# Designs tried in a protein design run: peptides against a protein of PDB entry 7BDX. Part 67

Target 1, 212 residues: chain A of PDB entry 7BDX
Amino acid sequence: EMGAAACTLLWGVSSSEEVVKAILGGDKALKFFSITGQTMESFVKSLDGDVQELDSDESQFVFALAGIVTNVAAIACGREFLVNSSRVLLDTILQLLGDLKPGQCTKLKVLMLMSLYNVSINLKGLKYISESPGFIPLLWWLLSDPDAEVCLHVLRLVQSVVLEPEVFSKSASEFRSSLPLQRILAMSKSRNPRLQTAAQELLEDLRTLEHN

## One batch from the design tools (peptide; aimed at target 1 T8 N71 A74, target 1 (a further copy) A76)

Design b2_p21_8_s2 (made by RFdiffusion4, then SolubleMPNN; from b2_p21_8, 12 letters changed)
Fold by OpenDDE base, seed 2:
Structure b2_p21_8_s2 (fold): chain B 212 residues (1-212), chain C 212 residues (1-212), chain A 21 residues (1-21)
Amino acid sequence: as target 1 above (212 residues)
Amino acid sequence: as target 1 above (212 residues)
Amino acid sequence: MEEIIKENIKKTQEIGAEMRE
């Protein structure tokens, strides 16, 4: 309980850039993010089925950890830190996103996807994530999720890849061959306006790339 | 381990006034400080003897919690919060200071005494602490500690009481009757210059009060 | 991209708030 409370407060204050800088300026950041990955992994591995107790202390703790990572990745120096010094954490997030079933731990997936998106704003981060083993299959696996928010954040991450020529060129063949076009087209007709817009924008970006 | 790491980071960033304001501006502060007291109490109660594993995750966790309280109390709004909304925590700190033996958990005592001193800067806080049951005996109990840092912080807290006429007047009789004068005089001759100065200043303040 | 970051920060906080209920 106390750990979850402390982590939740840390999450809240990490919305400040100055707090992120303070966290990273200390000698404890590296260890903290290492343990963060381990803790998140332990949580996901302990899930006996698809039911998540959203209100459990353990869930709150892990969500707060994911939130901290997201807030750190929102800042330039935080992205640099994650990409340069916490690659294992990024690998863990990618692995966990793969280990979770469609519909399982939706909110955690959203947080993790948001963190990856924030990291992807750094070209070095985008390169690292996109060059990770199984990255493209992972995107499609995640896009199969019935949850609109999960799909939205996947589409945004896909767009980050598509809009970076240096990154897209390396995986363009695999990307094009496996693109779930019908799924994305269906999303462009969603009643969820955010999902609809994201899908439409991605389709437009893809069309632009086919004609260039 | 993860809880201790999170709490340690929170402690570090709580040195900022803006972070303290952010912590207290949230709806989670009350619960956090409640659980903080419980956690500190559980730690002290679990101590089987005088030996503290200073490097244990549990010790680090509790030290970080005490550090957070100290940092919160360093800020005016933090003092107000502690005195108005977290009195149970203050009671717990007072209780724990009484439960610990001389020489036991010296560093924790120092942190707790620092937090109480910071709270005492607020007149309402000083009133609350000084009017707590057994406060004067507690001061003398703590002043019997062989550690110079513990004694230093006790002397400072005693001075806070002595220099506030409204507070001192209420307990002046008990204070004068139980004052360990010989102990304080011995401290005024200490090789520790900080302890020596604090003891001398307190003796001067006491002399001033006897002649007025 | 910056707009999305800002939205993500907000959404992260919203998710945190929802878990408190």
Scores: peptide ipSAE 0.044, ipTM 0.817, DockQ to the pose 0.276
OpenDDE base, seeds 1, 3, 4, 5: peptide ipSAE 0.043, 0.031, 0.035, 0.044; ipTM 0.817, 0.811, 0.809, 0.818; seeds 1, 4, 5 fail the geometry check

Design b2_p21_8_s3 (made by RFdiffusion4, then SolubleMPNN; from b2_p21_8, 11 letters changed)
Fold by OpenDDE base, seed 3:
Structure b2_p21_8_s3 (fold): chain B 212 residues (1-212), chain C 212 residues (1-212), chain A 21 residues (1-21)
Amino acid sequence: as target 1 above (212 residues)
Amino acid sequence: as target 1 above (212 residues)
Amino acid sequence: MEEEIEENRRLTEEIGVESLE
């Protein structure tokens, strides 16, 4: 319980750039983020096929960890740190997003997707994530989630790829051949306005790329 | 392990006033500090008479918690919070300082004493601490510690009491009757210059009070 | 146009950062 409380507070204060700099300026950052990945992985493995998100201290702890990663990735120096020094954590996040079933641990998936999106703001981060084995299949797997927020953040991450010509060109063939167009079209008609807008924007971006 | 790492980072960043304000501005602060006291108490009780300080994740975790309290108490709003809203934690710290044997958990005792000293900067905090049952006997018990740093911080806390007439007057009789003068005199001849100075200053302050 | 894509990328970089709590 104390661990979850402490981590939750650390999550809250990590919304500040100064706090992120303080976290990363210490000699403990590397170890912390290494253990973070291991802890998140252990939690997901412990779910043993349970599709219901757990309301426990352990789940809250993992949420806080994912939140910290998100907030760190929100800052330029944080993104640089993650991409240069904590690639294993990024690999773990990608892995866990694949291991979780649709509808399982929705909040955690959203946080992890937000962190990946933040990392993707930097070209180096985007390249690293997009070149990860199975990245494109992972995106489509995640888009099958029944949760609108999960789908929204997947679409945003897809948009980051599509909007970066150097990255998109490397994956264009696989992307086009596997694109769940009907799913994205359905999302563009969603009652969720954020999801609707994101899907529409992505469809527009894709159409623009086909004409170039 | 992850809990200790997270708490250690939270400790590090709590050195900032802005971070302390962020911690206390959230609705989670009360719960956090409540659990903090419980966790520290549980740790000390688990030592079961062992006089050696443990080098473990648990010990590191508790050190971080004590460090956070110290850093919170270093800020005016943090002191106000502790004295107004987390008195149970202060009571716990006083209790634990009494429960630990001389030479046991030296680092923890130092951190706890530092936190109490910081709280004592405010008159309300000093009043609260000094009016705690057994406070004066506790001071002398702690001064029997073989560690110079423990003794130093005890002397500093004693000085806070002596320098506040309203507080000192309430305890003057008990204080004078139980004062370990020989021990303090011995400290004034210590090879540790910080301890030496603190003991000398306290002796000077006490002499001044006897002449007034 | 490639220019529009680049502009969209810049907008994403400027406004798309996610931060929680």
Scores: peptide ipSAE 0.021, ipTM 0.766, DockQ to the pose 0.032
OpenDDE base, seeds 1, 2, 4, 5: peptide ipSAE 0.027, 0.025, 0.029, 0.053; ipTM 0.778, 0.781, 0.781, 0.765; seeds 1, 2, 4, 5 fail the geometry check

Design b2_p21_8_s4 (made by RFdiffusion4, then SolubleMPNN; from b2_p21_8, 11 letters changed)
Fold by OpenDDE base, seed 3:
Structure b2_p21_8_s4 (fold): chain B 212 residues (1-212), chain C 212 residues (1-212), chain A 21 residues (1-21)
Amino acid sequence: as target 1 above (212 residues)
Amino acid sequence: as target 1 above (212 residues)
Amino acid sequence: MEELIEENRRLTEEILAEARE
């Protein structure tokens, strides 16, 4: 309980750039983010058992951890730190996104996807994430989620790849051959305006790339 | 482990006034500080058993909690919050300081004493603390500690009482009758310059009050 | 970057609110 409360407060205050700088300026940041990855992984692995005993505190704790990573990645120095010093955490997030089934741990997926998107603003981060094994299949797996927010954040991450020619060129063949076009088209007709817009913009970006 | 790491980071960043404001500006602050008191109390109660199994993580966690309280109390809005909304925590800190034996959990005592001192800068806080049952005996109990830092922070807290006429007048009789003068005099001759100075200043303050 | 921080804050608050229900 106390751990979850403390971590939740840390999550809240980490929305400040100055707090992120303070977190990263210490000698404890590396250890913290290493343990963060391990903790998140342990939680997700525990879900394969009796789903009912997801201690609300444990879930909240993991949400807060994911939130902290998201907020750290929202800051330039935070992105640099994650990409340079905490790659294992990024790998873990990618792995966990693959391990979770559609509709499972929706909010956690959203936070993890937001963190990856934030990291993808950094070209080095985008390159690292996009070159991860199974990245393209993972995107399409995640896009099969029934949750609109999960799909929205997947589309945003896909857009980050598509908008970077250097990254897109490396995966263009796999991307085109596996693109769930019908799914994206369906999203462009969604009643969710955010999802609708994101899907439409991505479709426009893809059309532009095919003609160039 | 992860709880201790998260709490330790929260402790570090709570040294910022803006972070303290952010912590207190949320709807979670009350619950957090309530649980903080309970957690610290549980830890101290656990010490009466097998001392050897003080999980280094548990100790670190409690240190971080005490550190957060100290940092919150260092800020004006934090003091106001503690005195108005988290009195139970202050009562708990006072109780724990009494429950610990001389030389036991020295660093925790220091942090708790620092928090009380910070609260005592607020007149309302000083009044609240000084009017707690057994406060004067507690001061002398704590001053029997072999640790110079514990004694130093006790002397600082005593000085806060002595320097406030409204507070001192209420306890002057008990204070004078129980004053460990020989102990304070011994501290004024300490090789520790900080302790020496604090004891000398307190003795000077006490002399001034006797002549007025 | 400010927009991203604000968006993250908003989403964080929404997720926290929903997790309590």
Scores: peptide ipSAE 0.025, ipTM 0.785, DockQ to the pose 0.137
OpenDDE base, seeds 1, 2, 4, 5: peptide ipSAE 0.021, 0.022, 0.023, 0.023; ipTM 0.780, 0.784, 0.786, 0.784; seed 4 fails the geometry check

## One batch from the design tools (peptide; aimed at target 1 I121)

Design b2_p22_1 (made by RFdiffusion4)
Pose (drawn by RFdiffusion4):
Structure b2_p22_1 (pose): chain A 212 residues (1-212), chain B 210 residues (1-210), chain P 22 residues (1-22)
Amino acid sequence: as target 1 above (212 residues)
Amino acid sequence: EMGAAACTLLWGVSSSEEVVKAILGGDKALKFFSITGQTMESFVKSLDGDVQELDSDESQFVFALAGIVTNVAAIACGREFLVNSSRVLLDTILQLLGDLKPGQCTKLKVLMLMSLYNVSINLKGLKYISESPGFIPLLWWLLSDPDAEVCLHVLRLVQSVVLEPEVFSKSASEFRSSLPLQRILAMSKSRNPRLQTAAQELLEDLRTLE
Amino acid sequence: SLAPLALLGERSLAPLALLGER
């Protein structure tokens, strides 16, 4: 209970750039981010499906962990630190997104997809994520999730890699062969404007790159 | 005069999340949200045989109080703090909406309805408002107001209550059937564009979940 | 608006989380 309370407080204050700089400056953050991935992996493996039932100081603990990782990656030196020091944590995040079934732990998936988008803002972070093993199959599969906020963060991550045609050119062929053009087109007609324009903007960039 | 000027200044700066977080600790020593409800209750009671005066120092004081409550509830930890600590203030807001006759204190009713919408974004806040005494009769009473901006914010709150699970097993199925569907339909053909679109949106949501 | 200085909140599964900027 005490452990989760401290992680929740750290999630609250981690929204500040001054606090994020202080976390990376203290010589204990490396251990914190290594054991964070182990705790997130342990939490996901412990779930035999079901849902989560807002596990008392268990789900709030991992949500605080993913929330901190997201708020750290939201700061320039935070996403820089993560791609240099905590590349294993990035591997764990990409692995846990594929390991989580559609509709299972939706809040955890959006926090994790938000952190991958933030890390992709860093040039090396974009290279590391896009060059990870089944990255493209993972993207199209996360789009098969019924939750609209998961689909929105998948499209924002796809738009981020698509916005760097140099990195996008390495993962060619499968981007044209396996892309769920129909699902992205359906998302460009959603009554949710943020999801609708995210898919509309991604479609504009996808059609423009195939011709230009 | 001085009290209203300081409250208006606080309403201006309360649009910042950093300021809202700073306000939530101050409620301990000086019961800011406890005495806010008393001041709002005292103001409406003082309008015995009369309606609003406006441009007054007293009118802008309560407007600033309701505006601050709204700007606090607009921040996630603000609406979280209100539903945990300031449930009495939420009671006062819901009570004063019913106590205010139609056409009386229109600006105050709109600001109060905006704060209830914001608190309803929080899961416990939604339960607390929808399970409050006389809540459905209050929605009907507020929709009988001639002012379009009040009707718009009632429809926005009703839309917030209609969306999300609320157990969904006839707990929310009866809430939808008990609404003034005729008045919502009349407001769907309204000459005020903002009101017409809110009633149209709400009608779509009522039909979608039927 | 009768309430130009008032603000409306937003729903989110990650209300405390932030998105970075390039």

Design b2_p22_1_s1 (made by RFdiffusion4, then SolubleMPNN; from b2_p22_1, 6 letters changed)
Fold by OpenDDE base, seed 4:
Structure b2_p22_1_s1 (fold): chain B 212 residues (1-212), chain C 212 residues (1-212), chain A 22 residues (1-22)
Amino acid sequence: as target 1 above (212 residues)
Amino acid sequence: as target 1 above (212 residues)
Amino acid sequence: SLAPGAKLGERSLAPGAKLGSK
């Protein structure tokens, strides 16, 4: 209870850029983000047996941690910090997104995908994430999710790769050979307007890359 | 570990007035401060048997919570919130300060006394605290502490009472009859310059009240 | 003016966290 309450408040205030700078300017940031990854990993590993109530204190705690990571990654210095000093956390997020089944832990997936998208705004972050082993298969695994918000944030992360020539060129062959085009085309017809738009934009960007 | 890390970060950023306003502007503040009191109480109750290592995660967690309360009480809206909506936490702080022996949990006592002092800046807060059962005996119990920082913050809280005529008049008889004058005189000769000054100022204020 | 194509980081709102009104 108290841990969840405390980190939920920290999540709320971490929406401020100045609060993120204050967190990162301290000597505790490295330790905090190290333990954050371990805590999220421990939570995901606990799911294989027990129906963890989504409203559990543990779930709320992990959501708050993922929300804090997202808010840190939303700003330039936060992205730089994560990519330089908390790579293990990024690796953990990628792993956990792979370990979670479609439809499992939707809220956590959304927050983790938002954090990865935010990191992808930095070219160094995008390089680091996209060069991770199994990154492209992971994107397609995540696009198999039935949840529109999960799929939306995956499409936005894919778009971050596609819009960066230096990154896309390294993986273009694997990307083209494995692209779930029919799935993306189905999303471009979604009743969710955000998902529909993101899928349409990505299809336009992909068409532009096929002509060049 | 993770709870202590999270609330330590929250403590650090709560030094900002804007962060305190953000904490209090949310719907989670009431619950957070309710559980804060319970957590501090549970910690103090655990001390009667085991030599809790001062560097334990539990100790660090409770220190961070007390630090957050202190930082909230440092601002006007925070004092108003605590006095209006978190009185049980104030009652808990007063109780825990009574339950702790001289020399026990010095760091926690300092933080709790700082929070009470900060609340005492508001006349409504000062009234609430000073009208609490056993408040004057509690001040003298705390002044028996061997620690100079504990004694300093007690003297400052006593000064807040003495400098407010409306509050002091209600307790003046009990105050005068129980005043540990020799202890305060000993503190006015302390090698700690902050304690020395606070004891001297209080002795001057008390002399001024005896002549009026 | 945000430069055209400037990717903006997305904030995650905690449940019940009021965005400070500007």
Scores: peptide ipSAE 0.161, ipTM 0.828, DockQ to the pose 0.080
OpenDDE base, seeds 1, 2, 3, 5: peptide ipSAE 0.159, 0.151, 0.149, 0.160; ipTM 0.827, 0.827, 0.827, 0.828

Design b2_p22_1_s2 (made by RFdiffusion4, then SolubleMPNN; from b2_p22_1 with L5G L7K L16G L18K E21S)
Fold by OpenDDE base, seed 5:
Structure b2_p22_1_s2 (fold): chain B 212 residues (1-212), chain C 212 residues (1-212), chain A 22 residues (1-22)
Amino acid sequence: as target 1 above (212 residues)
Amino acid sequence: as target 1 above (212 residues)
Amino acid sequence: SLAPGAKLGERSLAPGAKLGSR
C-alpha cells in the first residue's frame, strides 16, 4: 500500500521537467532505475498464475514505475540518461513487452510503449532499441493486441523507425518481408480516430518509402 | 527495496515548494498522509523486538516519509493542509515521540520534531499540537534524550511555544511547574554550538516572561 | 518539405494528477 501511494505521487510530480532533473541530478537515480527494471520484471513473471486484480496495489505500483520512466524519457536529459546509464531497463522493457500475451496487462504495455516511443525521440535511443534482438518481430507481436491503445502506441513506435533513414535502412529488408500490411490497413479503418489516423499516417510514410 | 527508493526520491524532490504544491493539489494527498501515519506507527511498534538495522530499507522508507512530512510542513499551504486535513498524522507523530525511548530511533525523532516545529510556525498548528494531551510532559521526556540533535529540535519547539503568548498563557502553570531548568542550563553549556545557542535563547526568553 | 515535427515526449499522467494550471 504505502509504497504504491508514494510511487504514485512521484509519478504525478515527475510530469514536471524540473522534478525529472532533480531525480536525475541525485546520486540515487542509477539505483532507482536498476531496481525499477527488476521490479517490473518480477511483477510480469508473477502474472502467469493468478489473475492479479489489475487494481491491486502491486499493479498500481508497477504502473507508477512505468509512468515515471515515461516521464523521464519525455525530456532530453532523461532520454540521454536512460540510453547512456540505464540500458538494462530498456532491455527489460523490450523483454517484458515480448513476454506479455495479447490483451494481457494492457495499461502496463501502453506505459512501456510510451517509454520506448519517448526514447525513440533520441536518435541514439532509437538506434539502441531497434538494434535489439527480435525488435521487428516484437512490433508485430504487439500489433496483434486486441487493445486499440496498445496498437496505437506500437504504430507510433513503428513510425519513429520508418521516419529515421539511418535506422530504417538497417532493418528495411526484415521490415518489408514481415510487415503486417493487412493488420495496419484494418487499423486505418478503425472506429478509434487516433488509431485510424496513426495507421493512415504510417501507410502514407510507407508508400513514400516504396517510391524512393 | 523499491518502495524505499521511490519514497527517498519523493523526499528529495519534496524540498521544492512546487513539488509540495503538486503533492497537495492531487486528489491522493489525503490518502497518502493517512497511510503515512499508519506506516510510521507500524514501524515504531515493530522496534520493540529486533534491533532493526537502522540502515534497513524499512528504516530508510520511514525516514523518507517523515522527511516528506517535514518538507510539506515547511511551506504555508503545507502547514494549512496538515492542520486542517491530516490531524491524525500530527496526533500519530506526537504519540510516536512519546513511545520511543531516549536514544531510540534518533534520526526519526529528529525528523518528527522538525515536522512539529514546522507546523508550529502556523499559529493554528501550534495551538493544535500544544493542546494535545500530555504535550508538556512529552517535551520534557524528549529533552531527556542523550542525542544533541533531538534536544536541539525539542528546544526549538519549546521556544515556539514560549514566543506565542496566546499558547503559552494556556500552558504557563504546567510549564513553570515542570520546567527542567537544570537540564536546559546544562544544554546552554554544551560543546555543541547549535544546542548551546538554542538553550541560551530559550533561557533569555524565559527570563523575559518572568519579569512581565 | 514539412519540417519533421519535433517529436515531443509524451508525458504520462498519474490518475488524479491535476496538471497545474499555469
Scores: peptide ipSAE 0.195, ipTM 0.829, DockQ to the pose 0.079
OpenDDE base, seeds 1, 2, 3, 4: peptide ipSAE 0.187, 0.188, 0.193, 0.191; ipTM 0.829, 0.830, 0.829, 0.830

Design b2_p22_1_s3 (made by RFdiffusion4, then SolubleMPNN; from b2_p22_1, 6 letters changed)
Fold by OpenDDE base, seed 5:
Structure b2_p22_1_s3 (fold): chain B 212 residues (1-212), chain C 212 residues (1-212), chain A 22 residues (1-22)
Amino acid sequence: as target 1 above (212 residues)
Amino acid sequence: as target 1 above (212 residues)
Amino acid sequence: SLAPGAKLGEKSLAPGAKLGSR
C-alpha cells in the first residue's frame, strides 16, 4: 500500500517540469528508471494466471510508474535522458507492449504508448524505438486491441513515424507491405471522435506519401 | 526496492514548496499521511529482534517518509494541514520517539524530531504536541540519547516550548521539577559546536524565565 | 508552410491530481 501511495503522489507532482528536472538532476534517477523497467516487467509476467484486480495496489503502483515515465518523456530534458541513459526502459516498454494480449492491461498500455509517443517527439527517440526489432509488427499487433484509447495512442505513434521522412524511409517497405489499411479505415468511422480524427489524419498523411 | 526508490525521489522533490502545495492540493494527501504513520509504526515494531541493516530498503523507505513529513512541516500550509488533518501522524511520531531506545534508529529520530520542531513553529502545532500525554518525560527520555544530533533537535524543540509563554505556563511546574539541568549543562560543554550553542541558548532562556 | 508545431509532450494525470491552474 504505502509504496503505491508514495508513487502515486510522485506521479502527480511529476506533471511539473521543475519536478522532472529535480528528479533528473539527482544522483538517483538512473537507478530509479532501471528498477522501474524491472518492476513493470515483473508485474506483466505475473499476470499470466490471476485476474489481478485492476484496482490492486500493485496495479496502481505500476500505473504510477508508467505515468512518471510518461511525464518525464513529456519534457525535452526528460526525453534526452531516457534516450541517452535509460534505453533499457524503452526496450522493456516495447517488449511489454508485445507481451500483453489485446484487451489486457488497457490502462498500462495507454500509459506506455503515451510514453513512447512523447519519446518520439525527439528525432533521436523516434529513431531508437522505430529501429527496435519487430517495431512495425508490434504497432499492428497493438492496433488489433479492442480498446479505442489503445488504438488512438497507436495511431498517434504511427503518425510520428509517418511524418518523419528520415525514419519512415527506413521502414517504408515493411510498413507498406503490412499496413492494416482496413483496420485504420474502420477506425476512421469510429463513434469515438478522437479515434476517428486520428485515423482520418493518418489516412491523409498516408495518401500524401503515395503521391510523392 | 522500487517503493523505496520512488519514496526517496518524492522526499528529494518535497524540498520544493510548490511540490508540498501540489501534494496537499490533491485528494490523496490525507490517505498518504495516514498510511505514513501506520508504516512508520509497523517498522519500529519490527525492530525488536533483528538488527535491521540501516541501509535496508525498508529503513530507507521509512527515512524517506519521515523526510517528506519534515519537508511538509517546513511549509506554513503543511504545518496547518498536519495539525488540522493529520493529528494521528503527530501522535504516532510522539509514540515512536518514546518506543525507540537510546541510540536506536538515530537517523529516524532526527527526522521525526525535525518534523515536530517544524510543527512547533505554528502555535497551534506547538500547543497540540506539548499537550500530548507524557510530552515532558518524552523530551527528557530523548535527551538521554548518546547521539549529539538527536540531543540537538530535542534542545531545539525544548526551546520552542520555553519561548512560548502560553505553552510553557501550562507545563512550567512539571518542566521545572523534571528538568535534566546537569545533562543540559554537560551539552553546553560539548565539542559539537551546534549542540554547544543550542544548550547555551536554552540555558540563557531558562535563566531569563527564573528572573521574571 | 505551416511551421511544424512544436509537438508538446502529453502529460499523464494521476487520479485526483489537480492540474495546478496557473
Scores: peptide ipSAE 0.113, ipTM 0.822, DockQ to the pose 0.078
OpenDDE base, seeds 1, 2, 3, 4: peptide ipSAE 0.110, 0.105, 0.106, 0.109; ipTM 0.821, 0.822, 0.821, 0.822

Design b2_p22_2 (made by RFdiffusion4)
Pose (drawn by RFdiffusion4):
Structure b2_p22_2 (pose): chain A 212 residues (1-212), chain B 210 residues (1-210), chain P 22 residues (1-22)
Amino acid sequence: as target 1 above (212 residues)
Amino acid sequence: EMGAAACTLLWGVSSSEEVVKAILGGDKALKFFSITGQTMESFVKSLDGDVQELDSDESQFVFALAGIVTNVAAIACGREFLVNSSRVLLDTILQLLGDLKPGQCTKLKVLMLMSLYNVSINLKGLKYISESPGFIPLLWWLLSDPDAEVCLHVLRLVQSVVLEPEVFSKSASEFRSSLPLQRILAMSKSRNPRLQTAAQELLEDLRTLE
Amino acid sequence: AMALAAEFEEMDERHEAARKEE
């Protein structure tokens, strides 16, 4: 209970750049981010499907962990630190997104997809994520999630890699072969404007790159 | 005059999340949200055989109080703090909406309805408002108001209550059937564009979940 | 659902504000 309360407080204050700089400056953050991935992996493996039932100081603990990782990656030196020091944590995040079934732990997936988008803002972070093993199959599969907030953050991540045609050129062929053009087109007609324009903007960029 | 000027200044700065977080600790020593409800209750009681005066120092004081409550509930931890600590203030807001006759204190009713919408974004806040005494009769009473802005903010709150699970097993199925569908339909053909669109949106949501 | 969505939206806004400062 005490462990989760401290992680929740740290999630709250981690929204500040001044606090994020202080976390990376203290010689204990490396251990914190290594054991964070282990705790997130342990939490996901412990779930035999079901849902989560807002596990008392268990789900709030991992949500605080993913929330901290997201708020750290939201700051320039935070996403820089993560791609240099905590590459194993990035591997764990990408692995846990594929390991989590559609509709299972939706809040955890959005927090994790938000952190991957934030890390992709760093040039090396974009290279590391896009060059990870089943990255393209993972993207199209996360789009098969019924939750609109998960689809929005997958489209935002796809738009981020698509916005760097150099990195996009390495993962060619499968971007044309396996892309769920129909699902993205359906998302460009959603009554939710943020999801609708995200898919509309991604479709504009996808059609423009195939011709230019 | 001085009290209202300081409250208006606080309403201006309360649009910042940093300021809102700073306000939530101050409620301990000086019961800011406890005495806010008393001031709002005292103001409406003082309008015995009369309606609003406006441009007054007293009118802008309560407007600033309701505006601050709204700006606090607009921040995630603000609406979380209100439903945990300031449930009496939420009671007062819901009570004063029913106590105010139609056409009386229109601006105050809109600001108050905006704050209830914001608190309803929080899961416990939605339960607390929808399970409050006389809540459905209050929605009907507020929709009978001639002012279009008040009707718009009632429909926005009703839309917030209609969306999301609320157990869904006839707990929310009866809430939808008990609404003034005729008035909502009349407001869907309204000459006020903002009101017409809110009633249209609400009607789509009522039909979607039928 | 809305609560979660609002939480995520506010987080996004904070991230965009931090980006603009950068």

